# Peptides against a protein of PDB entry 6O8C: the designs that were tried, part 3

Target 1, 262 residues: chain A of PDB entry 6O8C
Amino acid sequence: VGLRYEKISLPKIHPRYDLDGDASMAKAVTGVVCYACRTASTLLLYQELMRKGVRWLVELVKDDYNETVHKKTEVVITLDFCIRNIEKTVKVYEKLMKVNLEAAELGEISDIHTKLLRLSSSQGTIESSLQDISSRLSPGGLLADTWAHQEGTHPRDRNVEKLQVLLNCITEIYYQFKKDKAERRLAYNEEQIHKFDKQKLYYHATKAMSHFSEECVRKYEAFKDKSEEWMRKMLHLRKQLLSLTNQCFDIEEEVSKYQDYT

## One batch from the design tools (peptide; aimed at target 1 Y188 K195)

Design b1_p8_6 (made by RFdiffusion4)
Pose (drawn by RFdiffusion4):
Structure b1_p8_6 (pose): chain A 256 residues (1-92, 99-262), chain P 8 residues (1-8)
Amino acid sequence: VGLRYEKISLPKIHPRYDLDGDASMAKAVTGVVCYACRTASTLLLYQELMRKGVRWLVELVKDDYNETVHKKTEVVITLDFCIRNIEKTVKVVNLEAAELGEISDIHTKLLRLSSSQGTIESSLQDISSRLSPGGLLADTWAHQEGTHPRDRNVEKLQVLLNCITEIYYQFKKDKAERRLAYNEEQIHKFDKQKLYYHATKAMSHFSEECVRKYEAFKDKSEEWMRKMLHLRKQLLSLTNQCFDIEEEVSKYQDYT
Amino acid sequence: HFEVEIEL
């Protein structure tokens, strides 16, 4: 979804010299830039938080991986150990009652369990190579896409907002005077141009730098999320497959 | 007199 904010544009700046109109105009412009500036700050937060989260979520899946491999090895030393019971040089030269019967069916399941465990390790390694630092789930898009604190985009907007704010405040004073001396009138008319210049620059910067890069980061995250849930489903299927093996071995562990 | 025309 991303941040739901309203898109607010600069009002039309009429060219006449009008002290009342210019004051009202400057106030409206300052407001729009504040909204743009404040919204630009939240976009940075959502990115910075997203990134702190992706970094953390990745490490958590590494814990779910390490937890699973810790049981896969924990169970193999039971399969290979209980196979050493019913399938060693102890169990099974002509013989008819030497145990080749109904226990041989369990030895068959245990052979298929030890072998099927083989491809578990093959798939388990494949997900480790995706969780690895250079793998195809590395959060490299996270540090490339979007804006950063080092970009100083908020404070850049803030510098322009200050210019605009100082002018508005002066325009209030001018409105109060109802008439401007000669030089002051001319300075006021120039500051009106400066105000428009600063505002359009701040607005276009918000659009083409903050929002554009933010949306690019937003789409890269939706793409990366799909990959993530797809891997988490696979790792989970490997975890359950182990508990199954533990379950089907903990039955045959108790013999007579 | 000098005058500033407002161009926007």

Design b1_p8_6_s1 (made by RFdiffusion4, then SolubleMPNN; from b1_p8_6 with H1P E7V)
Fold by OpenDDE base, seed 5:
Structure b1_p8_6_s1 (fold): chain B 262 residues (1-262), chain A 8 residues (1-8)
Amino acid sequence: as target 1 above (262 residues)
Amino acid sequence: PFEVEIVL
């Protein structure tokens, strides 16, 4: 998961005054910085979409959690009811044994009671696991999505706009260099202006590419890595919830076998 | 001429 983009670099800028070479260089620089602007925009869009996906997945997992908790609660109610009925039956049989009933029936009911109590104990483990999951999903928990609001690039950073301003300055100089090239020869003052503009072009281009690399690409990569790690953890959590749900169904099925004794 | 590809 991620974006594949070409790693681009600025063309070599020759120090020599050459109207044809300088126009060609300025064109290439404009192209590179333009690509950086588009790439920065795409990287931002991707991150915004991923943030939406993260929020969606959090809600999905919360729904899975609530469903599991509901199922667990249902099973606990059923199990507790079954235990109470078996306990009443045990008491009745204990009284009847004092009068002349066979010990075999009481033994069977007592064994069922013991099994149900074991199932009740396993429910305590499921409850503890659900509480752990809830704590991890809670604000400040290990699976909180707060990183998605902090990591990467955001529209508020205005990185694309900052790059666009630099691109505009570069493009203006490029258009001037096209005119200078068309003149074939400049007067002394115009030649000096051309040389100064070439220095400005270099400055703006370097600033743009530095900003792109440090504030766009690097932050995107950090966001990507964090998102992949978090996603793996969330998928694992969903599997845990599914396992807990299945355990609840297994307990419910087992309890149903003893309902004839209640 | 440069393209950005989304890889899922």
Scores: peptide ipSAE 0.036, ipTM 0.749, DockQ to the pose 0.016
OpenDDE base, seeds 1, 2, 3, 4: peptide ipSAE 0.036, 0.035, 0.036, 0.035; ipTM 0.744, 0.749, 0.751, 0.745

Design b1_p8_6_s2 (made by RFdiffusion4, then SolubleMPNN; from b1_p8_6, 4 letters changed)
Fold by OpenDDE base, seed 3:
Structure b1_p8_6_s2 (fold): chain B 262 residues (1-262), chain A 8 residues (1-8)
Amino acid sequence: as target 1 above (262 residues)
Amino acid sequence: PSVVEIKL
């Protein structure tokens, strides 16, 4: 999961004055920085889409949690009702046993009661697990989505726009260097301007690539890593919820076997 | 061709 992009680097900028070489170099630099701009834009878009996906998944898992809680509550009610009925039955049979009748049946009912009480005890474990899950999903919990708003790059950072400004400056110099190349030879003053523009090109290019690497790529990678970790944990959480739901169904099924005795 | 690709 993520975006694959090619590693880009600036061409070597030679200090030597060479109209043909400088035009070629400027063209290459323009291409590299243009790629950086497009890549930065794509990385930003990806992160924005992922943020939407994260929010969606949080809501989905909250729904799963609520369904599990509902099922647990249903089972608790059913189990408690069954226990109460069995307890009434036990009392009736205890009275009958005083007359030496139905001792074997009383034993069976008592065993059922014991089993139901064990099932009731397991509800405490399910409740504890649900509370843990709720805590993890809560604001400030381990599975909170706050990281998605903090990590990575954001439209408000204007990284793409900043890179585009630098690209525009670089492109302007490149077009001038194309003209200079066409002149074949420059007068002294124009040659000095060309040399200064070459220094400016280097400055803008270096600034662009540093900004791209530090403010776009690095932050994107950090966002990606956190998103993968978080996603793994969320998927595991969903599996836990499913397991708890299944435990509730298992208890309900077991209770249903004893409803005929009530 | 796009130089950026979504990797699953």
Scores: peptide ipSAE 0.025, ipTM 0.659, DockQ to the pose 0.015
OpenDDE base, seeds 1, 2, 4, 5: peptide ipSAE 0.019, 0.017, 0.016, 0.009; ipTM 0.646, 0.614, 0.604, 0.497

Design b1_p8_6_s3 (made by RFdiffusion4, then SolubleMPNN; from b1_p8_6, 3 letters changed)
Fold by OpenDDE base, seed 2:
Structure b1_p8_6_s3 (fold): chain B 262 residues (1-262), chain A 8 residues (1-8)
Amino acid sequence: as target 1 above (262 residues)
Amino acid sequence: MYEVEIVL
């Protein structure tokens, strides 16, 4: 999961004064920095969408958790009810055996009681697992979404706007170099201005590409890596919740077999 | 036109 973008580099800037070469170079630089601006915008948008997706997934997993807790509670209530009824039945049969009733039925009821107690003991493991999951999803837990707000680039950083300002300066120089090319020859003063503008172009271009690399790309890559790791852990947690839910259903099904004896 | 592809 991620954005594919091309690794762009500035064209080589030849130090020689050449109106045709300088106009062509300025066009290429403008293209590269324009691509950087668009890429930075797309990288920002992607991260904002991912942050929304992360929040949505957290809420979804919390709902899955709450449903599992609810189901566990239902099963516990049903199981406890069944145990209490079987215990009453056992006590009745124990009293009746003192009066000449068949030992065979008491054996079966005692076996059912033992099975129900075993099922009841398994609830402790489910509870412990749910508590672990809850701790991981809690604020400050291992699966908290706080990283999504800390990592990467944000609209408040104004990285796209900063790049756009530099692009505007570069574009202005490019248009001037296009005019200079059309003149075929400049006066001495105009030639000196052209040389100075070429240095400005290089400065702005270098600044734009450094900003793009350090403040946009690098931070995006760090965000991407953390997002992938977090997503993998969240998917694993959802599988754990599903497993716990299924264990609750299995217990409920097993208890239902004994409800007719209660 | 450099297209940024979102690879899911």
Scores: peptide ipSAE 0.020, ipTM 0.651, DockQ to the pose 0.016
OpenDDE base, seeds 1, 3, 4, 5: peptide ipSAE 0.020, 0.020, 0.020, 0.020; ipTM 0.654, 0.654, 0.651, 0.652

Design b1_p8_6_s4 (made by RFdiffusion4, then SolubleMPNN; from b1_p8_6, 3 letters changed)
Fold by OpenDDE base, seed 3:
Formats: sequence, C-alpha cells, structure tokens
Structure b1_p8_6_s4 (fold): chain B 262 residues (1-262), chain A 8 residues (1-8)
Amino acid sequence: as target 1 above (262 residues)
Amino acid sequence: PSEVEIKL
C-alpha cells in the first residue's frame, strides 16, 4: 500500500562560472523541484483519500460489531428459552421417575440440559471478546483513528504552495540564465548578477528539497506506515467479528436440535 | 564606459 515515487536529488552545482553549464544546471534544478511539487501534491491527495477511507472503514466495522452483538443477543434469548423449557421437562420426568416410568428418557433430557448449560457458559467468552473489540474501537482505544488526523501532511500546512513559490523563484532564474546563455558573454555587472542569482538558485533549491524531504516525504512515510499497521489490525478485527458471528450461528444451530424436546 | 559595480 502507498504511492510509489522516484527518489529525487539536486544535480551537482559547480562553483565555476559557465553560462552554458549554469543554464543546463538551472533547467535540471527546475525539473527536480517541479517534480517535488507534483509529488507533494500527489502525496497530499493520497493522504486525504486515505483519511476518508479510514473513517469509512471505522463506520463499517462498527456496523459489523453491532450486527454481531445483535446476533449474540438473539442467540442468548433463544438459548435461555430452550434451557427454561428443558428444565420444566426435567421436572415433569422427575415426577414420573418416582413411579418408575421413563428413566431412560429422563437421562437423555438431563444430558441435553447439561449440554445447553455448557453452551450458555460459552456465551460469557463471546461477551468478553465483544467487550474487548468494543474497547479497541472506542475513543482512545488501540484502533482509534486519531492518528489519521495527526500524522502526515495536511492541506493547512500549505507545503505544495510553499514549494511552488520556491519553484517560481527558481524558474525565473532559469529563464534569466537562458537569456544569459544566448548573450554568450556578459558584462562585468551582468556577470556579478548571474553569480548572485546562481547562489539564490542554490538557496531556493536546497530549501525546496529540504522542505520536500522533511515536511512532505518523511511525514507521508510515517502516515503510510501507521496506516498499514492500522489497516492490518482492522482487517484482523473484522475476522474476529466474523468468527464470533459464526460461533453464534453454531450455537443457534445446536440449540435448534433440542427444540423438539421442549 | 566605466562599469559601475552593482552591489546586491
């Protein structure tokens, strides 16, 4: 999971004054920083989409949880009803046993009662598991989505806009260096301006790449790693809910076998 | 023409 992007680096900036070399270097720098701007925008978009996806998945899992709780409750009601009916039947057969009738049937019904009580005891483990799941999904729980709002980059950070400003400055210098190259030779004052612009270009480029690396890429990678971990845990949780649902169905099916005796 | 040094 995650966007693939190419690792970008600035070209080597030579200290030597060379109109052809400086124009070529400035073109390359412009390209690199332009790529950084586009990449930063794409990384931001990805994170915003992932945040929406995270919220959606949380609601989906909450719905799955509620359905499982509902099914568990239904099974508990059915099981309790069946137990009460079997207990009434046991009492009737115990009275008949006092007159030496139906001893074998009483044994069978008593065994069914014992099995139902075992099934009832298993409901406690299902309830405990559901409570654990609820605690994990609750605010402040281990599967809370608070990280999605804290980690990564946000539109409010204006990272793309900041990079675009630097790109504009770099692009302006690049166009000047194209003009300088076309002149083939500069006057002393123009040469000094060119040298200063080269230093400015270096400054803007390094600032852009540092900002991109530290404020865009690093934060994106942290967001990505957390999202992958969280997603894995959420998928596992959904499997646990499915398992609990299946256990409820298994109990319901087992209880249905004994309903004819009640 | 004397080139005036531009201080940036």
Scores: peptide ipSAE 0.019, ipTM 0.599, DockQ to the pose 0.127
OpenDDE base, seeds 1, 2, 4, 5: peptide ipSAE 0.017, 0.018, 0.016, 0.007; ipTM 0.564, 0.664, 0.567, 0.461; seed 5 fails the geometry check

Design b1_p8_7 (made by RFdiffusion4)
Pose (drawn by RFdiffusion4):
Structure b1_p8_7 (pose): chain A 256 residues (1-92, 99-262), chain P 8 residues (1-8)
Amino acid sequence: VGLRYEKISLPKIHPRYDLDGDASMAKAVTGVVCYACRTASTLLLYQELMRKGVRWLVELVKDDYNETVHKKTEVVITLDFCIRNIEKTVKVVNLEAAELGEISDIHTKLLRLSSSQGTIESSLQDISSRLSPGGLLADTWAHQEGTHPRDRNVEKLQVLLNCITEIYYQFKKDKAERRLAYNEEQIHKFDKQKLYYHATKAMSHFSEECVRKYEAFKDKSEEWMRKMLHLRKQLLSLTNQCFDIEEEVSKYQDYT
Amino acid sequence: KFEFEIEL
């Protein structure tokens, strides 16, 4: 979804010299830039938080991986150990009662369990190579896409907002005077141009730098999330597959 | 006298 904010544009700046109109215009412009500036700050927060989250979530899946492999090895030393019981040089030269019967069916399941465990390790390694630092789930898009604190985009907007704010404040004073001396009138008219210049620059910067890069980061994250849930589903299927093996071995562990 | 024209 991303941040739901309203897109607010600069009002039309009429060219006449009008102390009342210019004051009301400057106030409206300052407001729009504040909203743009404040919104630009939140966008940066959402990115910075997203990144702290993705970094953390990757490490958590590594814990879910390590937890699973810790049981896969924990169970193998039971399969290979309980196979050493019913399938060693102890169990099974002509013989008719030497145990080749109904226990041989369990030895068959245990062979298929030890072999099926083989491809578990093959799939388990494949997900480790995706969780690895250079793998195809590495959060490399996270440090490339979007804006950063080092970009100083908020403070850059803030510098322009200060120029605009100082002018508005002066335009209030001018409105109060109802008439401007000669030189002051001319300076006021120039500051009106400066105000428009600063505002359009701040607005276009917010659009083409903050929002554009933010949306690019937003789409890269939706793409990366699909990959993530797809891997988590697979790792989970491998975890359950182990508990199954543990369950089907903990039955045959108790013999007579 | 000089007069400044506003261009926008």

Design b1_p8_7_s1 (made by RFdiffusion4, then SolubleMPNN; from b1_p8_7, 4 letters changed)
Fold by OpenDDE base, seed 2:
Structure b1_p8_7_s1 (fold): chain B 262 residues (1-262), chain A 8 residues (1-8)
Amino acid sequence: as target 1 above (262 residues)
Amino acid sequence: PYVFEIKL
């Protein structure tokens, strides 16, 4: 999962004055920084999409949780109703037993009652598990999505715009170097300007690549790592919810077997 | 899991 980008480096900038070499170097630098700008934009877009996905997944899991809670509540009501009915039946048969009637049936019903009480006791474990899940999803919980708003790069950082400004400066120098190359030889003053522009080119390029690496790539990688970890935990949580839902269905099915006795 | 593979 994540954006694959190529690690690019600036070409070596030779200090020697060479109109052909300098034009070629400037072209290469322009290409590298242009790639950095595009990559930074793509990295930002990816993170923004992931943030949307994270928010969506949180809401989905909350819905799953609420459905599980609803199902659990339904089962508890059904189970409690069944228990109460069986208890009434037990009392009736106990009265009949006093006249030596229905002793075998009383034993069977009593066993059913015991089984239902065991099922009822398991509801406490399900409730505890749901509470744990709720705590994890709650604000400040272990699965809170606050990291998605903190980590990585954001549009407000204006990283792409900052890189684009530097790229514009570099591109301007490149076009000048292309003209200088066409002249084949520069006058002394123009040669000095060319040398100064070469230094400016290096400065802008270095600044761009440092900014790209430190403020775009590094932060993106941190965001990616956290997103992957969080996603794994969320998937595990969904599996837990599914398991709890299935346990509720299993209890409901078991209770349904005894409803005919009520 | 939505695997967003952005090929650059």
Scores: peptide ipSAE 0.030, ipTM 0.633, DockQ to the pose 0.011
OpenDDE base, seeds 1, 3, 4, 5: peptide ipSAE 0.012, 0.022, 0.020, 0.009; ipTM 0.512, 0.666, 0.617, 0.516

Design b1_p8_7_s2 (made by RFdiffusion4, then SolubleMPNN; from b1_p8_7 with K1P E5K)
Fold by OpenDDE base, seed 2:
Structure b1_p8_7_s2 (fold): chain B 262 residues (1-262), chain A 8 residues (1-8)
Amino acid sequence: as target 1 above (262 residues)
Amino acid sequence: PFEFKIEL
């Protein structure tokens, strides 16, 4: 999961004065920095969408958790009710045993009681697992989404706007270099201006590409890596919740077999 | 014109 971008480098800027070469170079530089601007915008958009997705997934998993807790509670109530009823039945049969009646039936009911108590003991393990999941999803937990707000690039950083300003400066110089090329020969003063503008273009281009690499790409990659790791953990947690839910259903099914004795 | 490929 992620955006693939091409690593683009600035063209080599030759120090020699050449109206045709300088116009061509300026065009290429404009293209590269324009690509960087578009890329930065796309990377930002991706991160913003991912942040929305993260928030959505957290809420979804919390809902799954609450449903699992609800199901567990239902099963516990049912199981406890069944245990209480079977215990009453055991007491009745124990009284009958004093009269030498129903000995075989007492044995069977006692075995059922023992099985139900074993099922009841397993509820503690499910509870512990749910508590672990809850702790992981809680604020400050291992699956907290705080990283999504901290990592990567944000609209408030104004990276795209900063790059666009530099692109505008570069584009202006490029258009001037197109005009200079059309003149075929510049007067001395205009030639000196052209040389200075070429230096400015280099400065702006270098600044743009450095900003793009350090403040856009690098931070995006860090965000991407964290998002992938977090997503994997969240999917695993969701599987754990499903497993716990299934365990609750299994217990409920087993208890239902003994309801006829209660 | 470089194309971005979104790989999910």
Scores: peptide ipSAE 0.029, ipTM 0.636, DockQ to the pose 0.016
OpenDDE base, seeds 1, 3, 4, 5: peptide ipSAE 0.027, 0.024, 0.026, 0.013; ipTM 0.628, 0.635, 0.647, 0.582

Design b1_p8_7_s3 (made by RFdiffusion4, then SolubleMPNN; from b1_p8_7, 4 letters changed)
Fold by OpenDDE base, seed 4:
Structure b1_p8_7_s3 (fold): chain B 262 residues (1-262), chain A 8 residues (1-8)
Amino acid sequence: as target 1 above (262 residues)
Amino acid sequence: MEVFEIKL
């Protein structure tokens, strides 16, 4: 998942003075750097949208977590109530068995007590799993969204604006080279200016492409890779949370079968 | 650094 961009390269700049060739080259360079500006803007926008998506997903998973914790708490209260009532019943029956009451009923109640204690032990496993999830979602946890603020490019970096400044300089030279081409022949001084502007064009273009590659593309790729890794881990965590929620419902259902004995 | 001389 990610934006596809074409790998663009600067056209070959011929060192020879040629008004027609230089105007054509300057046009091509302008096109390449213009593409880099648009691509950088698009890459930035994508990252900003992804950061919003990351924050939204974190809050969604926190809500799911809180609901699971609430459900677990409800189940624990119900389970503890049932255990206490069964323990009271067992103590009553143990006293009555001294007076000739049927051993069969005590056996059944003892089996229920054993089942409820097993459910209580499973609750401890759910609690530990919820604590693990909470730790992973904490600000210092393995699934913290801090990477989304550290990785990639940000509007504050002004990378698009920096590229646009270079594009403007290149575009000005291109328009001058169009005029120079229209003159067909330049005076010596104008020819020297043209040659100097050709060097400036190359300098600005190289600077733009280096900036685009190093400060936009490379950082975007690092952000993308980190986002994909984080997203896989978050989806896995959300599946774990759903499993814990279902286990809470399973415990609740099982406890409900014994409410008539309590 | 090639110094371009502007001939006036």
Scores: peptide ipSAE 0.016, ipTM 0.507, DockQ to the pose 0.087
OpenDDE base, seeds 1, 2, 3, 5: peptide ipSAE 0.012, 0.015, 0.014, 0.000; ipTM 0.481, 0.494, 0.497, 0.407

Design b1_p8_7_s4 (made by RFdiffusion4, then SolubleMPNN; from b1_p8_7, 3 letters changed)
Fold by OpenDDE base, seed 4:
Structure b1_p8_7_s4 (fold): chain B 262 residues (1-262), chain A 8 residues (1-8)
Amino acid sequence: as target 1 above (262 residues)
Amino acid sequence: RFVFKIEL
């Protein structure tokens, strides 16, 4: 998932003085840098939206975790209550067996007790899994969202504004070259100014495209890659939580079958 | 526009 952008390059700037060619080149350069500004703005917006989405997903997963912990706690209380009642019943029957009472009922209750103890052991595995998940979600854990605040481009970097300043300088030169073209011939001093403005155009354009590539695109790609990796890990963790919740429900259902003996 | 008169 990510924004697709076209890799654009600056047009080749011909060193020859040509009013028609230079106006056309300046128009093309203006178009390229204008695209870079719009793309940088869009890439920034995407990252800001993704940062919001990351924060939202973290809170959602914390809620899923807390719900799972709550459900696990309820099941543990119910299971422990059932175990204690069965253990009391077993002790009563063991005393009665010394007085010639039915061996069959003690066997069944003992089997129930053994099953409940197995369910209790599975709760230990669920607890360990929840602790692992908690550690991964904790500050400094493997699923911490700190990368979202560090990676990519931020509004504070003012990359779009920096590009816009360069675009304004380029656009001014383009409008001048459009006027120079309309004059068809320049005086010597105006021709020299045109040549210098062409060099400035190239300088501003190169600076804009370098800044776009290094400070906007590269950082965006790094953010995107980390976002995709983190998102996969978070989705996997949510599936783990759902599995643990389902295991708690399965245990609760099984314990409910033995309530008639308690 | 800064007019640099280059007087040659």
Scores: peptide ipSAE 0.020, ipTM 0.657, DockQ to the pose 0.074
OpenDDE base, seeds 1, 2, 3, 5: peptide ipSAE 0.009, 0.019, 0.023, 0.007; ipTM 0.456, 0.642, 0.587, 0.446; seed 3 fails the geometry check

Design b1_p8_8 (made by RFdiffusion4)
Pose (drawn by RFdiffusion4):
Structure b1_p8_8 (pose): chain A 256 residues (1-92, 99-262), chain P 8 residues (1-8)
Amino acid sequence: VGLRYEKISLPKIHPRYDLDGDASMAKAVTGVVCYACRTASTLLLYQELMRKGVRWLVELVKDDYNETVHKKTEVVITLDFCIRNIEKTVKVVNLEAAELGEISDIHTKLLRLSSSQGTIESSLQDISSRLSPGGLLADTWAHQEGTHPRDRNVEKLQVLLNCITEIYYQFKKDKAERRLAYNEEQIHKFDKQKLYYHATKAMSHFSEECVRKYEAFKDKSEEWMRKMLHLRKQLLSLTNQCFDIEEEVSKYQDYT
Amino acid sequence: VHISFTPP
């Protein structure tokens, strides 16, 4: 979804010299830039938080991986150990009662369990190579896409907002005077141009730098999330597959 | 924004 904010544009700046109109105009412009500035700050927060989260979530999946491999090895030393019981040089030269019967069916399941465990390790390694630092789930898009604190985009907007704010405050004073001396009138008219210049620059910067890069980050994250959930589903299927083996071995562990 | 300026 991303941040739901309203897209607010600069009002039309009429060219006539009008102290009342210019004051009202400057106030409206300052407001729009504040919203743009404040919104630009939250976009940066959502990105910075999203990075902190992705980083952390990736490490958590690594814990779910390590937890699974810790049991896969924990169970193999039971399969290979309980196979050493019913399938060693102890269990099974002509013979008819030497145990080749109904226990041989368990030895068959245990052989298929030890072999099927083989491809578990093959798939388990494949996900480790995606969780690895250079793998195809590495959060490289996270440090490339979107804006950063080092970009200083908020304080760049803030510098422009200060210019605009100082002019508005002066335009209030001018409105109060109802009439401006000669030089002051001219300076006021120039500041009106400066105000428009600063505002359009701040607005276009917010659009082409903050929002454009934010959306690019937003889409990269939706794409990376699909990969993530796809891997988490697979790792989970491998975890359950182990508890199954543990379950089907913990039955045959108790013999007579 | 085109503003008319008054000469001195």

Design b1_p8_8_s1 (made by RFdiffusion4, then SolubleMPNN; from b1_p8_8, 6 letters changed)
Fold by OpenDDE base, seed 1:
Structure b1_p8_8_s1 (fold): chain B 262 residues (1-262), chain A 8 residues (1-8)
Amino acid sequence: as target 1 above (262 residues)
Amino acid sequence: IEVELTPK
């Protein structure tokens, strides 16, 4: 998942004065920097959408956690109730054995009691796992979403606007070069202005491409990599929660088999 | 999911 963009580079700029060539070059430069502006805008939008998605996923996983905790609590209550009932039954049978030898039935009930106690011990493991998950989701935890606010590009960086300013300067020179081309020949002073503007064009273009690469693309890629890593961890966490929920259901089902003895 | 951006 991500955005694929073409690697863009500035066209070769020939130092020779050529009205046709310079107009063509300026057009190409304008196109490249225009693409950079649009791409930067799209990359920014993607990151903003991803930040929203991250927040949404955090809330979803918190809901999953709460559901798992709730289910675990229900099972604990049911299990504890069953244990108490079996313990009462054991006491009754122990009393009856003093009068009538029902040793076989007592043995079976005692075995059930032992199994239930084992199930109760497993609840402690589930609780520990839930606590670990909670700690990971908590602020400052390993799955905190603080990176989403730190990594990448942000609207406050004004990268798109900075690129747009440079594009505007480039576009103005391009339009002048179109006019110069239409004149077919320039006076000496106009030729010198054209040459000077060509240098300005190059300066603006290189600045734009440097800014695009270093401040837009590179930071986006870092954000993308971090988001993918975090997303994998979050999805794994959801699977863990589901597993814990299923364990609770399994325990509940097993306990239900012994309710006939209560 | 990759979205491809094409130059204009």
Scores: peptide ipSAE 0.042, ipTM 0.713, DockQ to the pose 0.016
OpenDDE base, seeds 2, 3, 4, 5: peptide ipSAE 0.036, 0.036, 0.040, 0.043; ipTM 0.714, 0.714, 0.701, 0.712; seed 5 fails the geometry check

